# Ledger of designs, part 134: peptides against a protein of PDB entry 8BZL

Target 1, 228 residues: chain A of PDB entry 8BZL
Amino acid sequence: SYDRAITVFSPDGHLFQVEYAQEAVKKGSTAVGVRGRDIVVLGVEKKSVAKLQDERTVRKICALDDNVCMAFAGLTADARIVINRARVECQSHRLTVEDPVTVEYITRYIASLKQRYTQSNGRRPFGISALIVGFDFDGTPRLYQTDPSGTYHAWKANAIGRGAKSVREFLEKNYTDEAIETDDLTIKLVIKALLEVVQSGGKNIELAVMRRDQSLKILNPEEIEKYV
Target 2, 242 residues: chain B of PDB entry 8BZL
Amino acid sequence: SRRYDSRTTIFSPEGRLYQVEYAMEAIGHAGTCLGILANDGVLLAAERRNIHKLLDEVFFSEKIYKLNEDMACSVAGITSDANVLTNELRLIAQRYLLQYQEPIPCEQLVTALCDIKQAYTQFGGKRPFGVSLLYIGWDKHYGFQLYQSDPSGNYGGWKATCIGNNSAAAVSMLKQDYKEGEMTLKSALALAIKVLNKTMDVSKLSAEKVEIATLTRENGKTVIRVLKQKEVEQLIKKHEEE

## One batch from the design tools (peptide; made by RFdiffusion4, then SolubleMPNN)

Design b1_p16_6_s1 (from b1_p16_6, 6 letters changed)
Fold by OpenDDE base, seed 2:
Structure b1_p16_6_s1 (fold): chain B 228 residues (1-228), chain C 242 residues (1-242), chain A 16 residues (1-16)
Amino acid sequence: as target 1 above (228 residues)
Amino acid sequence: as target 2 above (242 residues)
Amino acid sequence: MSLLEKVEEEEKKFEE
């Protein structure tokens, strides 16, 4: 019955399908993003991959373009659709405007896509929140967060998923100019923040780093353990 | 052909569009926005509710949006819906400017958006936008203007009005204190602070929780400015001394 | 294409 996929207002003014999509996000693995001075860092909780699953297929951090990366919390299948659309837009922008997208631009694109899925009765909202990080062409590091409603904001640091509350509380206390003074300190901050909700230490963390004019680097477990 | 469910916004037996009414209910829970028209300018004053320490300071205005050189708006309701509508307003204004080589008249921009809102209440497979807007502007036809639009696509011109939380009480206060023909921008600012102080569910009004923008004419040009926190603090202090 | 035009096109397809 397509009737359940209809996003309509309740009598008290709520969009229940959007709220329920936000609940789906809260059940997702925790993701953290931090903007440093000349670095952006994403960290994601690794769910226990079944022994027989190829680790390559469980990447929760992906590149949208050379200068933009995304982590998400919520429905993986929904995320795939958003990622693909965003990648196409990034390439289209390069062809049409002859410049890479700004992080804000691609965030707004994703946000607009999500919003449209909250307003069409033939579609349900996307069950994902995303942290989008990267560098603008002027070399400015950016961090954005978007949710199932299509709302987006710029952040210094943020978290999404099941452990987001605890991680945000940690970041609110510990994010200072001193804490992000160096790239290494910024990475340490992300790891420490994620360890508030991840029990098995560095083995259950996926960490990605992007520096100015550099491609996305995914840290291996040994590299992560050096920061703990 | 994916038949969009035509049942989204239908008339009740009583002739009511419940989805539009429910959208308006959602707006009633949003932060308060005020608009006041003066002889020498127009202003928007909006409540700031979401102040997060980790938010990037790029958010100079959470609820007030510049549309073009001659117009700005404030929004009450669903932020994502507001972003879509404000972007569309900017696009409409830009297309008009490119086509006619002059800025779009204020009322025409408001009407164009209202047609979009109305379409989302009538066409199958769409829900109403959960957003009301206040528009401030200047044009050569009517001078300084203030408009309000709602989810139905209805709009009206106002001398002073309010949307969002406690809007009815705010409008009542505005009716009592608004002096037609004698309203200066300075007096309008004072009135805005007075009304917000009474309508916001806060024990003490602070500059951090209030955003104010003014639209004036200087040397034949429209000037839209957001007041600095210090300026808002001074307005609040002055009100407390009165 | 404007937001309005997009909505109108979708409606036309639905009526067809």
Scores: peptide ipSAE 0.049, ipTM 0.552, DockQ to the pose 0.173
Fold by OpenDDE base, seed 1:
Structure b1_p16_6_s1 (fold): chain B 228 residues (1-228), chain C 242 residues (1-242), chain A 16 residues (1-16)
Amino acid sequence: as target 1 above (228 residues)
Amino acid sequence: as target 2 above (242 residues)
Amino acid sequence: MSLLEKVEEEEKKFEE
């Protein structure tokens, strides 16, 4: 059966393994990204950290470089592989080109990696989608999304994972120039968007903020509660 | 090339990796291993199932492996797979030490192995390792640490956790009795015995059926010690008296 | 060579 093979085309032209990888993403925790004027914000649904689990080992938002961070939905182990390769590429780029990567560049790299895993013999697709945010060297905020197929697009705002549909619907209604006029408003927008699918307030949200010429900041629960 | 059966590393229509799930099922039938993090140390306790009187080699530890001077692990699952992974852990740790002239940080060693595990879930012709591991260690960055990894290549840090047979019940008991911030190694040992006594499919817990290792710091050095049978007997006796 | 590298090389050879 074609659906139980390596990533091959079905008779009707579908790549079932890619589609099934997308189903794995849909089972993942919800992540949201929003591009503001001078800020990019990532928010992730904190799955109830099992009692006795160390929270530091359950982070869903990570830095790829000083100017780029990523959130993902789907298979955590797969994400780790992608993150590591992306970090290596970011450093390599700095060494060889003497400039940080653009957000688009690193997104394209990740997308290409994913795409190769859809075409390589004996490899399954990565079971992750990613939201990649950051600043280009010119100070332009960027948000990109990529999926298991290796496709990517630039977004003003987007969401991935199990609650993505509801979050996107919220963002479509509420993302306006006024809603992102300030950094605080942009953060509030992300929190409100996540609260569409997260029941228990700011305690169940991981939030990361990157401002122009600033490093990634992970907000603590108390800081998040101020925006709720 | 169709040389490799890719069926072992494919998604189901529902986005599941069944081979990983089946590997986890195999681990569920393995002997119980638990880990507990304390303020002054960390421990592993493992069920010893293979008490063959005819075994010529006195295995001091069947399921607990020293990885380096600062880390040890316990395994649940397929023994042959465990041997491969524990050997690789030692090699990774050694290579790091040679390269950086410092011991590998605990989480980095765990992550390195988890990347291997992940690869065996993604590359065709490979099957997942049928092994979960508990790692105990100390490093200068985070102090005493306890990690768990599974066949998927996922891992997490824990205050207390369990793998293998009846792990869910054990974890439940640990959740009930573990007191965050107040756990001493002594209390952790008592808790380990308590949990094993309830979760092992034995009528009576005996020292011959339990392996316990502790990791402590003494005079700025890590000490990994496997408890002697007599020490385990004393712990069991103490538990029975309470 | 690490076990990971070995696996990756095997896969690379398989793709070639």
Scores: peptide ipSAE 0.065, ipTM 0.646, DockQ to the pose 0.417
Fold by OpenDDE base, seed 5:
Structure b1_p16_6_s1 (fold): chain B 228 residues (1-228), chain C 242 residues (1-242), chain A 16 residues (1-16)
Amino acid sequence: as target 1 above (228 residues)
Amino acid sequence: as target 2 above (242 residues)
Amino acid sequence: MSLLEKVEEEEKKFEE
């Protein structure tokens, strides 16, 4: 009997491979997501780009569709697979349903994909958590988080990766209706949250903003410094 | 019943993929490969370890592979794995050309292979490829490009980088001597020789132990050229005189 | 078939 069981229950009812995948996520760079009134903001800790590395190839925030973007923590190669499948699904949905996906729909798709990799023999879990943000067709801003187990939830604000605990604690204290009253205040909140765990200020932060009926905008370092 | 070997790369308790790390360790013992991006071209320089007098003169370098008219790669790691991956790169590039009637963009080819590498780290019955690659290329989107990929399926673009034996030391030297925006192909060649001379486990660098390929643009066409032994000898001699 | 497609097909057959 070939022990083909990669993800099996322990005697105490734990799925060790899922838990270990979560440990891989905890080693990842910190990502933060915040839902504002008419804006969604993603921030990611920039890994110190090696001096000779092309920054263009080190993007941690990506668009899934015109109305949805994602940040992740964990294994970059695993994330690329998930991103590609999600993009295909977004396009397929547009073709078949004639509307863009809701943020919940694409999150559920990603979550289901992850869950299948926790149940199928001969597959390991994806070593990633994701923050998925965007706008539904009705213009409602959304933020979802998913983990290696395939669970997902809607959030007002959340964080993943190495500094997630500290960032979440900051957000729990500082996320108020007043703090997200304007787009600029929402952006400032994300930056402040990341600065809890990121050293050397705005130079080490990647920030992306999506406003209602607008495409994903990645802020340059100079734009970020204006909010610091 | 095809007993698929149930050995799958799994996470350690610490969230590590040890089989990927072990593959990277194996690559660290392979022959050195360098890549340097210049303003007017890009180059690969690789250590030649197997000098057998009885080998038919393989016109193309042992470690440098032409992928298409616009791209080449160098490999560090298991030769058999390298052959599989280089063949796949050629097939991917060819399929793209047939489908779209234009050459595949450099990064897209790299990504396609990296997805294969990733799959071999996630699917049952597979082991990671024991290979890292350096890619050089030109496309209309980004011009001259240099990429590195590893067994995990991760990749990145570089101005200069190194894989294989003593790669960390080589990268350190490249960081010291590489001048962004001022690097000519001529200067890049000199830098490659300088770094190889210090990082190869040889008392004296010889042209027989080094393979160098350059990728340039001439009259709107990409030219991939492997340097002749005499040209490499001249580069080494020039370095010794400085 | 690409190597990726082959791996995915093998995996699919393995799940059946």
Scores: peptide ipSAE 0.095, ipTM 0.670, DockQ to the pose 0.441

Design b1_p16_6_s1 (from b1_p16_6, 6 letters changed)
Fold by OpenDDE base, seed 3:
Structure b1_p16_6_s1 (fold): chain B 228 residues (1-228), chain C 242 residues (1-242), chain A 16 residues (1-16)
Amino acid sequence: as target 1 above (228 residues)
Amino acid sequence: as target 2 above (242 residues)
Amino acid sequence: MSLLEKVEEEEKKFEE
């Protein structure tokens, strides 16, 4: 029975609960993030909404603040907790520092939260990885990824979830300065990357874009089809 | 000294939360609960299993709980856990009303409870709640709504869904017979009876074994009504005649 | 306090 294990080091120095949480992430829907020149784009594999399910309640991309948004892979309920905590921190930062958070700052906050849950007795790790994108106050687009361990890094492009390997391989081959030269090209890159693992059609992709000095925009299926 | 809480829900090597899955399994053995969204209302229909002649108080609704003036829920799973969660829902709704002087939005109430459920899957010394819920409600933002939540703290909005015993079969039947955009409350009631008749492990569906609540809007007010036994009998009779 | 708040307070005490 796995019911009794706390996140502890194995004799070989592994945190099994963190590794197992990473397995939970790998079972999650694929998410992709790409940093363009003046745009950040998140795409998520839209799970086939069960017949009779309201699609409105199945969103995997959310705003953390006006300048930051997040996609995740893994346990949806865990993600909700992280999102809520991050939103509170974003607001707190605005109140205390009088500036919006940098994308790095909020990523570090989330990462620290996750890390604490790997170290604290009586807690399990969060079963989520996140792609966090946005703009710093200076207008610089940013993309960060964090995992259940609480590690985080900056990326030009990355993917998480079940199809992440294939998507990353695609991005490694196709992410060039030319491929992100325009906003539209950047969006196309994300869609093409997702189509490596998602059946063709705008119906199976959730796509969000954030442009410099603009709020998060979630594209509708018709808008997505224009880029395919 | 933080005592090593050996009862923490943890990940399996495969990334599964077994305690959550086991809680879901327990719910699969609970009485069937249905929810159906219509254009003019929303309903809950629940199997009533504990018909003990010696029960003094005819629990008006064993499985359907009024949460506030605009929301009700039905529960499948462990009764004691259900009581805790339904009480919490009422408290959350009441606190919101007191703080904001308006009813809590339906999805926000559902989310608040789901965060509690999630916490009981993550924090030491806690076990998952062995309860799934169906929520029906009305708010000014989205109108009539139906939600489902599970022990993991996941939730979703639905046009029609089922939890508890034979839920998969019930959902299949709902998918076949639910007419999107054309569902009236009357047709939804008929559909509920049809599905329950097929999914309940009873030889004959009786009004004593079924609880039905409807949520409608009348004169700009939400009306939550539990159907009387006679009304349920009429619905059953009508179904038997078709 | 809500159950969530209680659990969160327990959590905060744990994080402290």
Scores: peptide ipSAE 0.068, ipTM 0.656, DockQ to the pose 0.589; fails the geometry check

Design b1_p16_6_s2 (from b1_p16_6, 10 letters changed)
Fold by OpenDDE base, seed 5:
Structure b1_p16_6_s2 (fold): chain B 228 residues (1-228), chain C 242 residues (1-242), chain A 16 residues (1-16)
Amino acid sequence: as target 1 above (228 residues)
Amino acid sequence: as target 2 above (242 residues)
Amino acid sequence: MSLLEKVKAREEEFEK
């Protein structure tokens, strides 16, 4: 009988497969999210793209819908599955409810999906954490984080991946109302936070910005360097 | 034996469901939740462990969930499992309301969820939920009620009980100090603070680390209220002065 | 479908 990957409790009450999935996340590239006043910003560490690899194909920040974006840390293949399902749900919601999803709604959907994979026979947990940012219909900026267990919380700012601890410590010290007073300051905060763990400046950072009533904008390296 | 530990919930040779027991072990390490039934209300008090500066303050309660207008619950254990179960509770309650045009009786809601929990212990390919719940509610049949359920799908009604970390010690304290028939909500709140102060792994109890919800009846309506931090602080202060 | 219904449906599939 093929040992089906089953997430079971250990004698001491641990779900080891979930914990191991969290370890997979910790090995992932760092991602940062910050909620500003009227802006949400995602920053991710760029892995050195092989010289022959098309840089355009390696995006760690993706849109789930017009009003929601996601960054992730962990297994890229797992992330694709989650992203695709989330996109389908966003579209389905638009069709059935006639409104875009709230950021909380789609986060809860993703979280529920992850949780089910921790409780289903023959399935392993997703090896990803995600930062989900966007705007609700009322124009409120939101930032959520999910982990492999299917937990989710709303954040002012957070980080996931290898450098998450250092970045989070930076954000805890530097996230103030003054630091997010303007869009530019918010962007600068994200860049500074990510630079705590990323070497060689703007070339190794992918930055995405979503402003109120605007589409997701991915900043080019030149635009990032202006903030550094 | 390890063989029974790694598979779906099956009986051991000794007749034990180890996966259920292990789920209960997980709950034992979770933050403390207690419930106290009073003559004029019922309360939940829960330990807040996730105090992070970067959390968005929109989450007024980490561990206490409103289920419907007449019921709330607190959870100890795996948060993601708890979210699934609390959502299911809400759906069950709503479906009942739509079908019968009256709120679901408290015990029926608890039982419905317990059947789900039980199913996750019996049917292949599922693990138990790593969650215990305390339920508080009011209905026209039994008035104020407090229930506890565990990963096995077992439940019981209680006058006072505790789940999570140091629950056994908390229950012992509750047994000692709970006065049957004389418990007011005010006295219950004081008792909750007293028990939490002794059972939480914290040197000093602070309002930021405690969530309290009360369920009362006002003008023939159920009122579920989460106490403000200032109110909890006052309760703690009062306890320290006694 | 409720969680219970989903679990029951799966049981039926497994017994088949």
Scores: peptide ipSAE 0.023, ipTM 0.519, DockQ to the pose 0.169
Fold by OpenDDE base, seed 1:
Structure b1_p16_6_s2 (fold): chain B 228 residues (1-228), chain C 242 residues (1-242), chain A 16 residues (1-16)
Amino acid sequence: as target 1 above (228 residues)
Amino acid sequence: as target 2 above (242 residues)
Amino acid sequence: MSLLEKVKAREEEFEK
């Protein structure tokens, strides 16, 4: 019965529900992440917010902890579940280990959660990919990506969602040590990358910046326009 | 007929576990992994398929995982499943060490994971793991060892074996060229390159596309080493000159 | 070889 959310192998060795979840991600708004020298930057394509919609409720970039933030592409409701569990884990880790999570640790946690949903009957895969950025306690900037399968990797730069291919192609060409030499250049790189797929310039971009030993800062549209 | 395809714990009328078979099919499309046992060591050689410019190079090994000080494994199949299983292997090994104050014997670690794999084929509500593993290790009981396990929970010890893409052809080549009792680690490395060169669906074998790890004993300690790209290049070059 | 035959062949190899 196709009615039960069962992730099973096809005769040709495919997990169709995982692949379909990946298709759901590809339909999501574009998100990009870049690791600089002493900065991590997330950028997300803004959906045309209905005039009466509270902008606070449409945030696609969220903090998981003081040192970690996440952007996602795909099903917003699924993302909420993952974010909440990740936040709880971050707090639990602080209480039990007496240190903040490493970016790799929380990524692995999220990845394991996603993987379990691909192997348990009665559950469908999460229809989200995530870019997870932050700083380890030693001050090292990190960028990770997860997909619906629960696979995760560390990246210098990456993109997810509908425009991910074009953004990645741009980043592959333009990500150099020179391009990330300063915080401002790193921010500019993210904006330029998003502009490959986002129409109408800086007004349709949400940008979050985390610098070493600083809290997550979401840039306002005016601040973004200064970089463009 | 389709009812048997979708349920993980039901035998077909022919006595087949279709989900296990389909998991094995998935592994057949994964990158090739080789294991070769020598008199003076064991090696794993794996195809590296995921070469992205933007990938953070911190992960020197895509498919080879250190499990403890005396064991490593290589994986073929679904990466996320592999991550879960390799983590479980590490936890099992650590729990054993804490309980018995000695490293877990190689076969016991393999068996413990195989029991988990088997359970995922027998208990309802779960699919099989889409992963086969090659294990290399050393223990005081059997010395250097090579094991293979599959999604069914079956395992066996091997002198040489292969999993993933073109595994059948690779095994055939290994059977032909493996010299029982005379295999040195050096000869095993050469054999691994020879087999990978023939079984990988690439026009030219390059060091960027191959990961090799060796397990040896030095001064009464196990040494697990991933070969550097330059070392792999030398092995490839030597093979091309022969 | 059918997938079943491949599985059986592997099982036989493991039982030896």
Scores: peptide ipSAE 0.016, ipTM 0.520, DockQ to the pose 0.029
Fold by OpenDDE base, seed 3:
Structure b1_p16_6_s2 (fold): chain B 228 residues (1-228), chain C 242 residues (1-242), chain A 16 residues (1-16)
Amino acid sequence: as target 1 above (228 residues)
Amino acid sequence: as target 2 above (242 residues)
Amino acid sequence: MSLLEKVKAREEEFEK
């Protein structure tokens, strides 16, 4: 009998399934997010793609809408479920409210979804943390993080996954108003942060940039190398 | 057949709901939240544990939530559970306002949420919310009010109370120092700082680690105000000088 | 809808 993973409290007041889901996230590839003045940047560690694996199939950065994108760490299959639901909600919001979602709105939606899976029968928590970035309709750049518990916060910069501690330590030291004064400096900050944990330089980094009033752009390896 | 695993929260042979007790244990490890009722207002004071340099300043309050124009709450426990419950409180309050064209009475809002909490202890396939709440509010029926609710769905009105870490010690201190009928908002603020200074597991109380909100009445309107860091610093300084 | 009702409704949608 597959013991239906029930998320219950321990005698010490812990939700072990949530904690174990967080451990699953820690095993995931590192992702970094930084909010600049007029730019949001996501960087992700590329796992060594098996020689036969199509690089296009392992997208760790995805668009949720034209104004919102997400990177994740943890279980890819779990991420797909979250992404699909978030995309549907973004479209529904456009139809019902006649405006795109705010980054906070869609983050709260995702967070609520995750929280429900920590409280629903026969369901395990999502083994995923996410960095959600984008622009509100007023042109304000936003960065949010969610974890398996459904907790979410707004950040200037953050990291998730196996290298998150080292990357966060780097960002705590190096995130300044001067470091994000320009779009290029902001991109450089993300790359430098990710290089704290990624070996072999720009070839193992996926980088996505969203500027004010522009669509999500994924940088090619050559573009990344210019910032290294 | 939706096999609701009906057995998530069940009675022990001794008649205890262990999942509710364990949820309360989780709350005991959360940051301290205080509520104090005064003659001229009510306040919430909460420990801020998540001091991170990279947090966006837009997060004005981690533990204190405005529910409507007449009510606010503070939360101890699981943050994600807290977010869900505070959102539900806002929705309940808004639906009432739309239906009756008047603000929801404070106790009715508290009761509505407590019914939800209780349901999560009784219906199969759900765990209790790992959250206790303090509610402050004003209504035309009872004036200034302070309530506490726990994961079981139980609630009560209080003159002063505490939830979270070292709550028992805090309540003991409040019982000793609370002057019934003579409590001003100013004295309540001083009392809150005094209690937090003794109950928080910190070497030195700092303004960055404390959130305080006050609810008052001005010109026939409720005013909910979160104290600025400088104001909290002044309160701490005053306490250190006494 | 109560929170519980909303949760139940969403669970039903997911099982569908």
Scores: peptide ipSAE 0.012, ipTM 0.518, DockQ to the pose 0.154; fails the geometry check

Design b1_p16_6_s2 (from b1_p16_6, 10 letters changed)
Fold by OpenDDE base, seed 2:
Structure b1_p16_6_s2 (fold): chain B 228 residues (1-228), chain C 242 residues (1-242), chain A 16 residues (1-16)
Amino acid sequence: as target 1 above (228 residues)
Amino acid sequence: as target 2 above (242 residues)
Amino acid sequence: MSLLEKVKAREEEFEK
């Protein structure tokens, strides 16, 4: 049935389903990404996990490959689909090209996937934005953001989700070469940025760090408190 | 009327494709892009709207894309749609090169993409692409060329044209000032600055808000270059002094 | 291959 167009233009040229998907992102938990000199850091606001919920199941930061990780804001179920597709692509690239993906490559893949869902009949846009960080083969740290429309850009630092505006304002003021001079300073910058919107300090922050030639490390609450 | 506004691209009782028209309306709100054909080259000039402090160093033009060694394009409209279309252009050009061992003629590349755009207006319950493109190129058949395409899949060759915000006013200015047969790349650059200064919703034109690319021929090779900020500043300064 | 089939094929390739 050709009548299954969901995302259509309004008379004034708006794609309302894309805009509404962006509103879904704004309701999501805040995520922050910062690119340092030789480090990339992701931070995410932890929602109060229900007392009986397994903490392992509420990870908002995930690895796409050994050299790439992602945080997201918005619909968790939508994110799962994107993550799975991205992981498959990362592995496929390793098999076919014999090298890991660049951060830009996998970002472009995800962006293209999202864009397609804004034109496909019977499909709605993905209700997620993502921060994608990692290292290229040459050791260059990268940070990218994608949104529901399928746009993507490279960033020094950025934030997504409900507290993104305040966090971005903080980062615009405080992101300097001096502020990212060391790995520890870069981590501190992310924590300080999240504390603009997160209540109750380090207990409500999930933090992940990737250094050059190292795997993704998720910091425990005690490690985070050392930086506060 | 609402049925035709919110459904698959179909004809209205009046014979209009409202989804295509609405896509064009979206483009009208996008940043201005100009193209000008000269005797010794072609240029694209585009408004840069998104300047963020936290943006990583823009190694590439935000709105101007190199397609192959002989062609570039500028886009007005939805950025994600533009990225998809520019990737398709690159793929088409590369496949042609591989198959025929020569660069794709400019008009053939434009036509190939226009067929795709048209298909998205007719088949599969897809929405139109919310993007218009300006193409600049050189080939052995027609030399320097400038094309425009829209969401419907229509295209045309131009001596000078504009897409995006205030495009109608820009085209009017271009018609008045464009001198057929006498246009040098230098004069075209000056004209581009003049038109942008009047059409951009900015009190003062600044180099940070303008991207310019030129396509020329040097020693039998096509050269596509993006002007440095300092070069654009000089062009703006020169315009302010006249 | 019809234009529609080409567009669908590209979509399928993109889905893989």
Scores: peptide ipSAE 0.000, ipTM 0.506, DockQ to the pose 0.075; fails the geometry check

